# Peptides against a protein of PDB entry 3J47, part 5

Target 1, 121 residues: chain A of PDB entry 3J47
Amino acid sequence: IRLTNQLKSLKGLQSKLKDVVEYLDKVINKELPINHTILGKLQDVFNLLPNLGTPDDDEIDVENHDRINISNNLQKALTVKTNDELMVIYISNLVRSIIAFDDLIENKIQNKKIQEQRVKD
Target 2, 69 residues: chain B of PDB entry 3J47
Amino acid sequence: YEEKEESNLAATKSMVKIAEQYSKRIEEEKELTEEELKTRYVGRQDPKKHLSETADETLENNIVSVLTA

## One batch from the design tools (peptide; aimed at target 1 I38 D44)

Design b1_p9_5_s1 (made by RFdiffusion4, then SolubleMPNN; from b1_p9_5, 5 letters changed)
Fold by OpenDDE base, seed 2:
Structure b1_p9_5_s1 (fold): chain B 121 residues (1-121), chain C 69 residues (1-69), chain A 9 residues (1-9)
Amino acid sequence: as target 1 above (121 residues)
Amino acid sequence: as target 2 above (69 residues)
Amino acid sequence: SLLSDLLKL
């Protein structure tokens, strides 16, 4: 459900961006008048987007790290953060699996010892 | 879209908290493993079972965290 | 050790 919602949101954003690009192309080609309202909203969205252009500005605000943000640099930082989080979860699962295997092996050894004792008896 | 964004933000904050809790749980799991090692010398299955159960619970919580990520 | 236990199997 949560992943599906994120995917849906991302798809919605992608669709909107595509529509904007198509609109801008039509405006550049003088095929359609500029919809000032859509353009204004888009400009506002772009202004709210962290500055995608300069990779070196380290001042990407720490608070937006959780947004798989549309901004490439912020997206990179967020992607790295997400990757680190997933790695921690993966390592945790591996550790638990190892513990479970250790317990299984011990149980098998104990069962074998019990069987050997029964055969001697 | 806004509801999903809010849900994702809340989920991400929860994931950070889960990561901290997970680190603590891993430490607790290691401690339980040491206790199992000690109990293995005593010959009864019970403490070992408890450690196994705790490890399983920790795994389940991690899986849920991954699914929420 | 886990390895020792594996060898006992």
Scores: peptide ipSAE 0.448, ipTM 0.839, DockQ to the pose 0.008
OpenDDE base, seeds 1, 3, 4, 5: peptide ipSAE 0.455, 0.446, 0.447, 0.445; ipTM 0.842, 0.834, 0.837, 0.835; seeds 1, 3, 4 fail the geometry check

Design b1_p9_5_s2 (made by RFdiffusion4, then SolubleMPNN; from b1_p9_5, 5 letters changed)
Fold by OpenDDE base, seed 4:
Formats: C-alpha cells, structure tokens, sequence
Structure b1_p9_5_s2 (fold): chain B 121 residues (1-121), chain C 69 residues (1-69), chain A 9 residues (1-9)
C-alpha cells in the first residue's frame, strides 16, 4: 500500500513536470502567452525543491545548459540518499538472516548432540 | 496527489527514523548474537533462544521498514 | 564458532 502510494505520487509528479515542460515549450515557441500564475507556482515548487545543485559559491558563469545538469545532480543526490537508505535496510535484513541461520545451525547441532547422547545411552 | 505527497513525506521521515531504529536493531541483534555465543559457552539454551527471537524480531522490523520505504 | 558448527553439520 505505502509503496503503491509513493509510486502514484511519483507518477503524478512526473505527469505534472511533463505538463510544465510542454507549457514552457509552447511559451518558448510563442504559441501561448507566459502564464505568470503557473510560472510563479512552478518557481515556488522549484524553491521548495532542495537546492541540490549548489556547487560551491564560486563560478556563476555556467551557461544555461548546466542548469539542467544541476537539477539532475540534485535528483542524483536524492537518488543516492534513497539508495543509501535502501542499502542500510538491505544490510539489516542480511544481518538478521545471518543471525537466524546461525541460530538454526546451532539448534541443529544441539539436536544432533542430544540424539548422539540418546544413542549412547 | 497531495495526500500521497504527505504520505511520502511521512514515509521519508519514517525511513530516517527507521534507519536510526535499524542501527539500534542491529545493535540489539548483535547483543542477541553475543548472548547466543555466551549461551553456547555456558551450554544453556535459554539465552540463545532469546537472542534468536530478538534477531527474528529485528529482521521482521527491517522487512517492514523495507516494505514501508 | 557458528560457522564452524555449521561446517560440522
């Protein structure tokens, strides 16, 4: 259920982003006037997005092509964080599995020892 | 969409909490494993069983955390 | 030790 909701939210965000891109393309092509209200809402959304792409303060001069890469870098950083979280969960599951196996092995060894003692008796 | 976004934000916060809980659970699992090791040395089944049960609970919680993530 | 015990199984 939670994963399905997260996936649905992500799909909704993707659809909205696609609509924004299509709108921006139409504005660039002069097919539609700039809707300042939509642009303002989009700017608010972008401002709420963590500035993942702030390289250190220095070289401001990076031309327009690099801004898309910056958004990708932020998304990449978020993806890395998500991967790290998933990795921690995975490692935890592995550790628990190993402990469970160790207990099973020990139980089997103990059972074998008990059986061997019963045969000697 | 907004309800799902709120759910995702809550889930992300829960994941951070789960990571902390996971670290704690790993430590609890290690403690149980040490108790099992000690129980193996002492030849008493009870501490080993408790360690195994705690390890299983830790695994279950991690699985739930993964499914929640 | 558990691995050693596992190997003895």
Amino acid sequence: as target 1 above (121 residues)
Amino acid sequence: as target 2 above (69 residues)
Amino acid sequence: SLLLDLLKL
Scores: peptide ipSAE 0.462, ipTM 0.845, DockQ to the pose 0.009
OpenDDE base, seeds 1, 2, 3, 5: peptide ipSAE 0.432, 0.446, 0.444, 0.432; ipTM 0.832, 0.836, 0.834, 0.831; seeds 2, 3 fail the geometry check

Design b1_p9_5_s3 (made by RFdiffusion4, then SolubleMPNN; from b1_p9_5, 5 letters changed)
Fold by OpenDDE base, seed 2:
Structure b1_p9_5_s3 (fold): chain B 121 residues (1-121), chain C 69 residues (1-69), chain A 9 residues (1-9)
Amino acid sequence: as target 1 above (121 residues)
Amino acid sequence: as target 2 above (69 residues)
Amino acid sequence: SLLSDLLKE
């Protein structure tokens, strides 16, 4: 569900971006007048987008650090954070699997001992 | 879209909380392993079974967390 | 040790 919602949001953003590109192309070709309202909103969106061009600006807003940001630098930081979180979950699963395996081994050893005792009787 | 964004934000916050809980769960799992080791010396299967079940539940929760991530 | 014991079986 969450992944699906994220994917849907990403698809929506992609569609909107495509529409903006198409609009800009039409404006460049003088086929349509510039919609100043859309352009202003787009500019606001771009201003809200993390600066993709300056990787060194440490002013990555910590609040957006966990959000898979569409912006490359913020996306990189967010990707790193996501990777770290996934790594923790992966390690946790491995640890649980090892514990479960150890329990299975112990159960097998015990079962073998019980069988050996039954054969001796 | 806004609802999904809000859900994603909530999920991310939940993941941070899960990471903290995960560290605690790993420690709890280690404690359970020590109890299993003690049970191995006592030769009683029941405490080991309980430890195994707790480990499995912890694993399931981690898997759900991975799937949610 | 448990793994070692399993390998001995």
Scores: peptide ipSAE 0.434, ipTM 0.842, DockQ to the pose 0.008
OpenDDE base, seeds 1, 3, 4, 5: peptide ipSAE 0.433, 0.432, 0.418, 0.421; ipTM 0.838, 0.838, 0.834, 0.836; seeds 3, 4, 5 fail the geometry check

Design b1_p9_5_s4 (made by RFdiffusion4, then SolubleMPNN; from b1_p9_5, 4 letters changed; failed a check: a repeat of another design)
Amino acid sequence: SLLSDLLSL

Design b1_p9_6 (made by RFdiffusion4)
Pose (drawn by RFdiffusion4):
Order: C-alpha cells, then sequence, then structure tokens
Structure b1_p9_6 (pose): chain A 91 residues (1-28, 36-48, 72-121), chain B 63 residues (1-40, 47-69), chain P 9 residues (1-9)
C-alpha cells in the first residue's frame, strides 16, 4: 500500500514535468513558483539524515523487542499443542 | 495522489511524536507479558505484544 | 533562511 502511494506521488511529478517542458516550448506561473519552493525544501536530508539515523536505531530496537515477545507467546502455543497431542494419544 | 499523501502525512506526524508512543508501547509490551504469565488472559497479553510490535514496524516503515 | 510560500494559481 505504501509503495502504491509513493508511486502515485512520483507519477504526478513525472506528468508535471512533461507538462512543464511542453509549456516552456509553447512559451518560446504560480506552478513554477510552487515548484521552486518544493525544490528548496535528499540533499538537505543529508545533514538531517544524521539525526534520522539515531531515531532509526531506536525503532529497530523496538522492533527487536516486539519480535522477542512474539516468540515467547509462540513457545507457549507450541507447548499447548504438544499437550493436546499427548492427550489425544492417551485417549 | 492525495490519499497516498494522507497516509504518509500521518506516518510523519507519528514520527514527530514517537517518543511518547514508544513509552506507551513499552508499557503495552510489558502488559502482554503479564497476561501470558497469568495463563501459564494469556491470549490478551499476546495480542497486546503483537500490537506493540506492529506499531514499531509501522514506525520503521515510515522512517 | 525561510522559504516564502507561493500561493495557489
Amino acid sequence: IRLTNQLKSLKGLQSKLKDVVEYLDKVIHTILGKLQDVFNLNNLQKALTVKTNDELMVIYISNLVRSIIAFDDLIENKIQNKKIQEQRVKD
Amino acid sequence: YEEKEESNLAATKSMVKIAEQYSKRIEEEKELTEEELKTRPKKHLSETADETLENNIVSVLTA
Amino acid sequence: PHIAKTPDP
């Protein structure tokens, strides 16, 4: 789902660029300003990425913890299944 | 495009706030362990732990 | 520096 959403966003840019190229050919405004703003707003992320890296680490650790908890419950489920099997054999 | 941005936007606003959500997910995780222990309720605890994991995965995907 | 927002067309 996230991927489809990202693709939709990129699609708009692609189409938008084509339109802009055609517009320029024809010319040979508000949208242009807006685009410029967006441009000014990965390069910048470079410095910002430094902080993101730290936060990514924290969310990786959280995920690991969750995985451990899931494993725990999984072990209990396995034990229950084994007990059920034993009971069936006895029967 | 908008729908997809909306979902992304929520992912971003969650990333700004995740310090509090992390502490509440930490607690929830512990709660699920407690429920399992009682069972040894167990199911409820397990569900809570899974939810916490899921929230962490969504936070990582957003990043 | 801040970026002045361009209005909608």

Design b1_p9_6_s1 (made by RFdiffusion4, then SolubleMPNN; from b1_p9_6, 4 letters changed)
Fold by OpenDDE base, seed 4:
Structure b1_p9_6_s1 (fold): chain B 121 residues (1-121), chain C 69 residues (1-69), chain A 9 residues (1-9)
Amino acid sequence: as target 1 above (121 residues)
Amino acid sequence: as target 2 above (69 residues)
Amino acid sequence: PVVVPTPDP
């Protein structure tokens, strides 16, 4: 249930991002007038997002360099955190697999003992 | 969308707690595996099965928690 | 937040 809800939320976000891209493409192609309110909101969203872009070095005023470094550091920190979380999941799954194998081995040993007892009777 | 976003935010806030709980759950899973090992020597099937089931449930909860994270 | 001034139409 929880996993399904997360997948649905992620799909919703993906759909909305696709709609934004499609809108931007239409604006670039001059098919639609620039909606300044939508652009303002989009700028707010991009300003809240860690700047994932390596800004081209040429327009980096010294003040932007520190902000870019902070943004890159934040992105790196988020990536590290995500990697750590994924690693924990991976280790958990491995441990579960090991337990399942141990149970399988035990079941096989028990089945073998039962068969050996039946042959002696 | 909003209800699900709120649910995702609650899940994300729970992730830090889940990481701590995950460490604890791994320890609980190890304890269960140790009990299975002990049960192998005692020859009692039922404790081993219960341990395996509890380990599986713990892992499932961890997976769901990390996937929700 | 870098507010890019939207040029007025």
Scores: peptide ipSAE 0.450, ipTM 0.812, DockQ to the pose 0.093
OpenDDE base, seeds 1, 2, 3, 5: peptide ipSAE 0.443, 0.447, 0.431, 0.437; ipTM 0.800, 0.802, 0.800, 0.798

Design b1_p9_6_s2 (made by RFdiffusion4, then SolubleMPNN; from b1_p9_6, 6 letters changed)
Fold by OpenDDE base, seed 4:
Structure b1_p9_6_s2 (fold): chain B 121 residues (1-121), chain C 69 residues (1-69), chain A 9 residues (1-9)
Amino acid sequence: as target 1 above (121 residues)
Amino acid sequence: as target 2 above (69 residues)
Amino acid sequence: AKIVPTPEG
């Protein structure tokens, strides 16, 4: 249930992002007038996205060039963190699979021993 | 959408906790595997089964945590 | 900083 809800939320976000990209492409192509309200909200979202991952570090007046790099660095850091988390999950699943496999092997060995004893009797 | 966003936020907070719990769960899984190894020598099937079940439960919880994450 | 000045409206 929780996993399904997360996937659905992520899909919803992906769909919204796609719609925004399509809108921006239409605006760039002069097919639609620039909706300033939508752009303002989008800018607010893009400004909030990097801030959602940074703890309240002090308003360092970093010049515009550094903000793009900081945003990219933060996105990169978030991506790295996500990759690390996924890696940990993958390793955990692998370890559990190995344990389950080891148990299966042991069960097979025990079953063979039981069968060998039954044949001797 | 809002209910799912709240669920995702709760899941993200849970992910940090899950990372800590994951380390602990890996340790618990190792302990279960050691008990299984010991049970192989003692020839008792029941402790091995319990260890396997606990390892599986730990995996399921980790998978759910990762998927929630 | 707002890159695009939103007209007050």
Scores: peptide ipSAE 0.434, ipTM 0.817, DockQ to the pose 0.122
OpenDDE base, seeds 1, 2, 3, 5: peptide ipSAE 0.412, 0.424, 0.404, 0.424; ipTM 0.803, 0.806, 0.802, 0.810; seed 3 fails the geometry check

Design b1_p9_6_s3 (made by RFdiffusion4, then SolubleMPNN; from b1_p9_6, 6 letters changed)
Fold by OpenDDE base, seed 4:
Structure b1_p9_6_s3 (fold): chain B 121 residues (1-121), chain C 69 residues (1-69), chain A 9 residues (1-9)
Amino acid sequence: as target 1 above (121 residues)
Amino acid sequence: as target 2 above (69 residues)
Amino acid sequence: PKVVPTPEG
């Protein structure tokens, strides 16, 4: 249930991002007038998002350099956090796999003992 | 969307708790594995199965928790 | 990461 809800939320976000990209493409192609309200909201979203772009060094005013560094640091921190979380999941899955293998080995040993007993009878 | 966002926020708050719980769950899983090892020597099938099932459930909860995180 | 609420469109 929780996993399904998260997947649904992620799919919703993905769909919305796709709609934004399609809108931006239409605006670039002059098919639609620029909706300043949508662009303003999108700009707010992008300003809230860690700047994933390596800004080209040339136009970075000193004040933007600090913001970019903060954004890159935030992105890096988020990436590290995500990596740590993925590692935890990976380790958990490995541990589960090991337990499952241990059970399989035990089942095989038991089956072998049962067969050996049947041959002696 | 709002209900899902609220669910995601609750999930995210739960993630920090889940990381702590994950460490504890790994320990619980290890304890279960040790019980399986002990049960191998005792030759009783039922405790091993229960341990494996509990370990699987613990791991499933961990995976769901990390994926929700 | 806090997913920024996409406004209800």
Scores: peptide ipSAE 0.492, ipTM 0.828, DockQ to the pose 0.148
OpenDDE base, seeds 1, 2, 3, 5: peptide ipSAE 0.469, 0.482, 0.471, 0.460; ipTM 0.817, 0.819, 0.817, 0.814; seeds 2, 3 fail the geometry check

Design b1_p9_6_s4 (made by RFdiffusion4, then SolubleMPNN; from b1_p9_6, 7 letters changed)
Fold by OpenDDE base, seed 1:
Structure b1_p9_6_s4 (fold): chain B 121 residues (1-121), chain C 69 residues (1-69), chain A 9 residues (1-9)
Amino acid sequence: as target 1 above (121 residues)
Amino acid sequence: as target 2 above (69 residues)
Amino acid sequence: SVVVPTPEG
């Protein structure tokens, strides 16, 4: 249930992001008037997102350097966390595979014993 | 969607707790495997299968918990 | 927390 809910939420977010991109393209092409309320909300969302982009060389004033460093540190921390989680998943899958193989080997041994007993009989 | 978002947020907040639970679950899985080994010596097929299935379910729950964290 | 209302599809 929780995994399904997370997946649905991510799909919803993806759909909304696509709609935003389409809207922005229409605004750039001057096909639609700029909805200032939507743009304001989008700007707020982008301001909350860690700067994933290459630092564009534009003269962002010295005061933003600390914020950029904080953002980079946050991004790095999030990346490390994600990597750790992926490692745990990988290890878990390996453990499952090992258990499954052990069970298969045992089943094979048991089947051989049953066959040997049938031949004696 | 709002309920799912709230669920995701709660899962994110519990990540540290999930990591601890994961470590505990790994130990429980090892115990189950040891019990399977013990059951091999007793010669009853049914207990071994049940233990194997229980270990698989425990591992599945661990993976799902890590993915949702 | 910007609650993006997911349209009921």
Scores: peptide ipSAE 0.434, ipTM 0.810, DockQ to the pose 0.089
OpenDDE base, seeds 2, 3, 4, 5: peptide ipSAE 0.435, 0.469, 0.466, 0.443; ipTM 0.813, 0.811, 0.827, 0.810; seeds 2, 3, 4, 5 fail the geometry check

Design b1_p9_7 (made by RFdiffusion4)
Pose (drawn by RFdiffusion4):
Structure b1_p9_7 (pose): chain A 91 residues (1-28, 36-48, 72-121), chain B 63 residues (1-40, 47-69), chain P 9 residues (1-9)
Amino acid sequence: IRLTNQLKSLKGLQSKLKDVVEYLDKVIHTILGKLQDVFNLNNLQKALTVKTNDELMVIYISNLVRSIIAFDDLIENKIQNKKIQEQRVKD
Amino acid sequence: YEEKEESNLAATKSMVKIAEQYSKRIEEEKELTEEELKTRPKKHLSETADETLENNIVSVLTA
Amino acid sequence: SKLAEVLAA
């Protein structure tokens, strides 16, 4: 789902670029200004990424913890299944 | 495009706030463990732990 | 966002 969403966003840019190229050919405004703003707003992320790296680490740790908890419950389920099997054999 | 942005936007506003959500997910995780212990309720605890994990995964995907 | 506005334009 997230991927489809990203693709939709990139699609708009691609189409928008094509339109802009055609527009320029024909010419040979508000949209242009808006695009420039967006441009000014990866490169910048470079420095910002430094911080993001730290945060990514924290969210990795949290995921690990969750995985452990899931394993725990999984073990309990396995034990229950074994007990059920034993009871069936007895019967 | 908008729908997709909307979902991304929510991921971003969660990333700004995740410090509090992390502490609440930490607690939830512990709660789940408690429920399991009682069973040894267990199912509830397990569900809570799963939810916490899911929330962490979503945070990582957003990042 | 401005990009959304641009794409909607």

Design b1_p9_7_s1 (made by RFdiffusion4, then SolubleMPNN; from b1_p9_7, 6 letters changed)
Fold by OpenDDE base, seed 1:
Structure b1_p9_7_s1 (fold): chain B 121 residues (1-121), chain C 69 residues (1-69), chain A 9 residues (1-9)
Amino acid sequence: as target 1 above (121 residues)
Amino acid sequence: as target 2 above (69 residues)
Amino acid sequence: SLLLDLLNE
């Protein structure tokens, strides 16, 4: 459910961005007047989004490390964070699998010992 | 869309909490493994079974955490 | 040690 909602939100954002690009292209070509209300809302969204385009702002604002910044720098930081989280989950699963396997081996050894004792007996 | 965004933000906050809980669960898993090791020397089958069940529960919780991530 | 015991079996 949560992943599906995130995917739906991302798809909605992608569709809206496509509509904005199409609108901007029409405005540049002087085919349609600028809708000031839509542009104002879009500007507000862009102001909230980390700047994707300027390579020079190496200022990784230390405080915003936790926000999924869609900026290439933010995307890189988010990719690193996601990679670290996936690595922790992977290691945890491996450790649990190893413990479960060790317990299975021990159970098998115990069962074999019990069977050998019954045969002697 | 707004409800999904709020859910994603809540999920991200919960993920940080899950990471902390994961570290604690790893320590709990080690303690259970040590108890199983002691029980192996005492020759009682029941403590080993309990440790195995706890390790399985810990693994299941990690899998759910990975899937939520 | 358990793995070693398993291998000796």
Scores: peptide ipSAE 0.429, ipTM 0.835, DockQ to the pose 0.008
OpenDDE base, seeds 2, 3, 4, 5: peptide ipSAE 0.437, 0.433, 0.421, 0.424; ipTM 0.839, 0.837, 0.827, 0.834; seeds 2, 3, 4, 5 fail the geometry check

Design b1_p9_7_s2 (made by RFdiffusion4, then SolubleMPNN; from b1_p9_7, 5 letters changed)
Fold by OpenDDE base, seed 2:
Structure b1_p9_7_s2 (fold): chain B 121 residues (1-121), chain C 69 residues (1-69), chain A 9 residues (1-9)
Amino acid sequence: as target 1 above (121 residues)
Amino acid sequence: as target 2 above (69 residues)
Amino acid sequence: SKLLDLLKL
């Protein structure tokens, strides 16, 4: 459910961005006037986005590493954080799987021993 | 979309907590495995089964945590 | 060890 919601949000954002690009292209081609209200809101959104392109992005505050933030240099740090979290989850799942297999093997051994005892009786 | 974004933010905040819980769960899983091993030496199936089940639950929770992260 | 034993069985 959560992942689906995140994906839906991302898809919605992607669609909006595509619409904006298409609108901008039409404005450049003098086909349509700019919707100033939508553009103003988009500009505000862009201003809130971390600057993706400035190499001076060394100012990624360590505190921002902890948030899976979507934004690019922040997004790189966030991507690293996400990768680390995924790695932890992966390792945990592997460990649980190994334990489960160990238990299954033990159960099988026990069942075999019980069968062997029954054959001897 | 907004509801999903809010849910995602909440999930992200929960991930930090999940990481802490994960560490604890790994320890619990190890304990269960040791208990299962000990129980197997004692010839009691029930403790071993319980350990295995707990390990599985721990793994499941970790998977869910990672998926939520 | 038990896992190994089960694998051998």
Scores: peptide ipSAE 0.423, ipTM 0.838, DockQ to the pose 0.009; fails the geometry check
OpenDDE base, seeds 1, 3, 4, 5: peptide ipSAE 0.394, 0.407, 0.412, 0.389; ipTM 0.824, 0.831, 0.827, 0.827; seeds 1, 3, 4, 5 fail the geometry check

Design b1_p9_7_s3 (made by RFdiffusion4, then SolubleMPNN; from b1_p9_7, 6 letters changed)
Fold by OpenDDE base, seed 1:
Structure b1_p9_7_s3 (fold): chain B 121 residues (1-121), chain C 69 residues (1-69), chain A 9 residues (1-9)
Amino acid sequence: as target 1 above (121 residues)
Amino acid sequence: as target 2 above (69 residues)
Amino acid sequence: SLLLDLLKE
C-alpha cells in the first residue's frame, strides 16, 4: 500500500510537470496566455519540494544528506539512501540464510548420529 | 495523492527509526547465536532447535523492518 | 565447528 501510494504520487507529479512544460512552451511561443492560478499553485509546490538542482549541478546540498532528495541531486542522494537500505536488507537476508544453513547442518549431523546408534543397537 | 504524500513522509521518518532498530536487532541475533552455540555444547537437541527458530524469527523481523524502512 | 563436523561426514 505505501509503495503503491508513493508510485501514484510520483506518477501524478510527473504528469503535472509534463503539463507545465507543455504550457510553458506554448506561452513562450505566444500561443496561449499565462494561467496565473495554475502557475501560482505550481510555484507553491516547487517551494515545498527540495531544490531539484539543474541536471548539470553536482551540488550535493550538505543539509539534506539524510533527506530523500527529490532533485537530480536529491535523486542522487535518494539513490544512495536506497542503495544503503538494500544493502542492509541483503546483509540481513544473508545472515539469516547462514544461520538457517548452520541449523540444517546440525540437524543433519544429529540425525546421522541417531541413525548410527540405532544400527548399533 | 495527498494521502500517499503523507504516507511517504511518515515512511521516511520511520526509516531512521528502522535503521536504529536494525542495529539493535543485529545485536539480538548475535546473542541468540551465542546461546545456540552454548546449547550445542550441552548436548540437548531441543534447546538448540529452539534457539535456531528464535534466531530465524529475529532475522525475519529485521528483514521486514528494513523493507518497511 | 558444526560446519566443520558436517564437512568431515
Scores: peptide ipSAE 0.428, ipTM 0.833, DockQ to the pose 0.008
OpenDDE base, seeds 2, 3, 4, 5: peptide ipSAE 0.449, 0.432, 0.417, 0.421; ipTM 0.845, 0.838, 0.829, 0.835; seeds 2, 3, 4, 5 fail the geometry check

Design b1_p9_7_s4 (made by RFdiffusion4, then SolubleMPNN; from b1_p9_7, 5 letters changed)
Fold by OpenDDE base, seed 1:
Structure b1_p9_7_s4 (fold): chain B 121 residues (1-121), chain C 69 residues (1-69), chain A 9 residues (1-9)
Amino acid sequence: as target 1 above (121 residues)
Amino acid sequence: as target 2 above (69 residues)
Amino acid sequence: SKLLDLLNE
């Protein structure tokens, strides 16, 4: 039962990850706008992942220890990779926001100049 | 498990490539922003808009590359 | 600094 529940949870996580990838692909293809709430929730999930990998110190047989260690190392590596990717995405979005803000400021200045020219006319 | 490991390895290699592409795109974006700044001083509205649009496109491509990795 | 100058105009 516990193993089955763990497997089910893992499958659920895998399905969610797949959904996130599909969502990201749709955003990349400009089919959907970037949803910051989804990204925030994903970050929260990944920040919780390191805490899930602490094996309870109980009597795990030696043969399972190597497989569990390999699995834990792989999971840790995957978590690190995902965190790095999310960090890059976050930085990229921040940079885009800054550029968009700069453009907005420029447009505002241009509009003011146009209005001043119209008043002189 | 093996399929997942292979997929992760491929993804890691892709991320390294994306990181390099991202660095290059950031530099291109900076260059475009500098051109927009120069165009602002010359008083022509059109070059600044073009630079802004190019910077946005560069950022979009970077995000796509990071997501694909 | 240039952006700040533009905002102040």
Scores: peptide ipSAE 0.368, ipTM 0.815, DockQ to the pose 0.010
OpenDDE base, seeds 2, 3, 4, 5: peptide ipSAE 0.425, 0.414, 0.408, 0.401; ipTM 0.832, 0.836, 0.828, 0.832; seeds 2, 3, 4, 5 fail the geometry check

Design b1_p9_8 (made by RFdiffusion4)
Pose (drawn by RFdiffusion4):
Structure b1_p9_8 (pose): chain A 91 residues (1-28, 36-48, 72-121), chain B 63 residues (1-40, 47-69), chain P 9 residues (1-9)
Amino acid sequence: IRLTNQLKSLKGLQSKLKDVVEYLDKVIHTILGKLQDVFNLNNLQKALTVKTNDELMVIYISNLVRSIIAFDDLIENKIQNKKIQEQRVKD
Amino acid sequence: YEEKEESNLAATKSMVKIAEQYSKRIEEEKELTEEELKTRPKKHLSETADETLENNIVSVLTA
Amino acid sequence: MATLADVLA
């Protein structure tokens, strides 16, 4: 789902660029200003990424903890299944 | 495009706030462990732990 | 400043 959403966003840019190229050919405004703003707003992320890296680490640790908890419950489920099997054999 | 941005936007606003959500997910995780212990309720605890994990995964995907 | 949504609108 996230991927489909990202693709939709990129699609708009691609189409928008094509339109802009055609527009320029024909010319040979508000949208242009808006585009420039967006440009000014990965490069900049470079410095910002430094911080993101730290936060990514924290969210990795949290995921690991959740995985451990899931494994715990999984073990309990396995044990219950084994007990059920034993009871069936007895019967 | 908008729908997809909407989802992304929510992922972003959650990333700004995740410090509090992390502490609440930490607690939730612990709660699920408690429920399991009682069972040894167990199911409820397990569900809570799964939810916490899921929330962490969503945070990572957003990042 | 404008956003990509504004540009695509």

Design b1_p9_8_s1 (made by RFdiffusion4, then SolubleMPNN; from b1_p9_8, 4 letters changed; failed a check: a repeat of another design)
Amino acid sequence: SYTLLDVLK

Design b1_p9_8_s2 (made by RFdiffusion4, then SolubleMPNN; from b1_p9_8, 3 letters changed; failed a check: a repeat of another design)
Amino acid sequence: SATLLDVLK

Design b1_p9_8_s3 (made by RFdiffusion4, then SolubleMPNN; from b1_p9_8, 4 letters changed)
Fold by OpenDDE base, seed 2:
Structure b1_p9_8_s3 (fold): chain B 121 residues (1-121), chain C 69 residues (1-69), chain A 9 residues (1-9)
Amino acid sequence: as target 1 above (121 residues)
Amino acid sequence: as target 2 above (69 residues)
Amino acid sequence: SGTLLDVLN
């Protein structure tokens, strides 16, 4: 349930982002007029995005390109973090699997020893 | 969406905690493996079983962590 | 016999 909800939310976000990109492309190509309401909502979304790149209040007049780069860098950092977490989980699962396998082998060996002892008797 | 965001934030915090716990669990697993190795020499089955159980628990927790992530 | 290596061989 939780994973499904996260996936649904992520898919929703992805769809929305795609729509925004398509809209922006149309505006850039002068196919559609600039809709201020859509831009306002987009700005709200960006404002709700953790300002991953906000250094403190220094009015860095970072031109729009630099802001995009900062956002991309932050997104990249988050992606790297996620990958690291997944890697840890993967390694952990692998280790657990190895331990479980080792135990299985030991149990099998013990069972064989017990059987051999029973035959001698 | 807000509920999912909150869930994701909670999951992220949980993942950090899980990472710390994972490090500890890995150490515990190593210790148990060493004990299992020693137990193999001593012929006591019980310590080996305990190690196996601990490893299984660690694995389960990692799986849950991945699913939560 | 009794090691993982022994079982694998």
Scores: peptide ipSAE 0.441, ipTM 0.827, DockQ to the pose 0.009
OpenDDE base, seeds 1, 3, 4, 5: peptide ipSAE 0.430, 0.451, 0.452, 0.441; ipTM 0.821, 0.831, 0.826, 0.825; seeds 3, 4 fail the geometry check

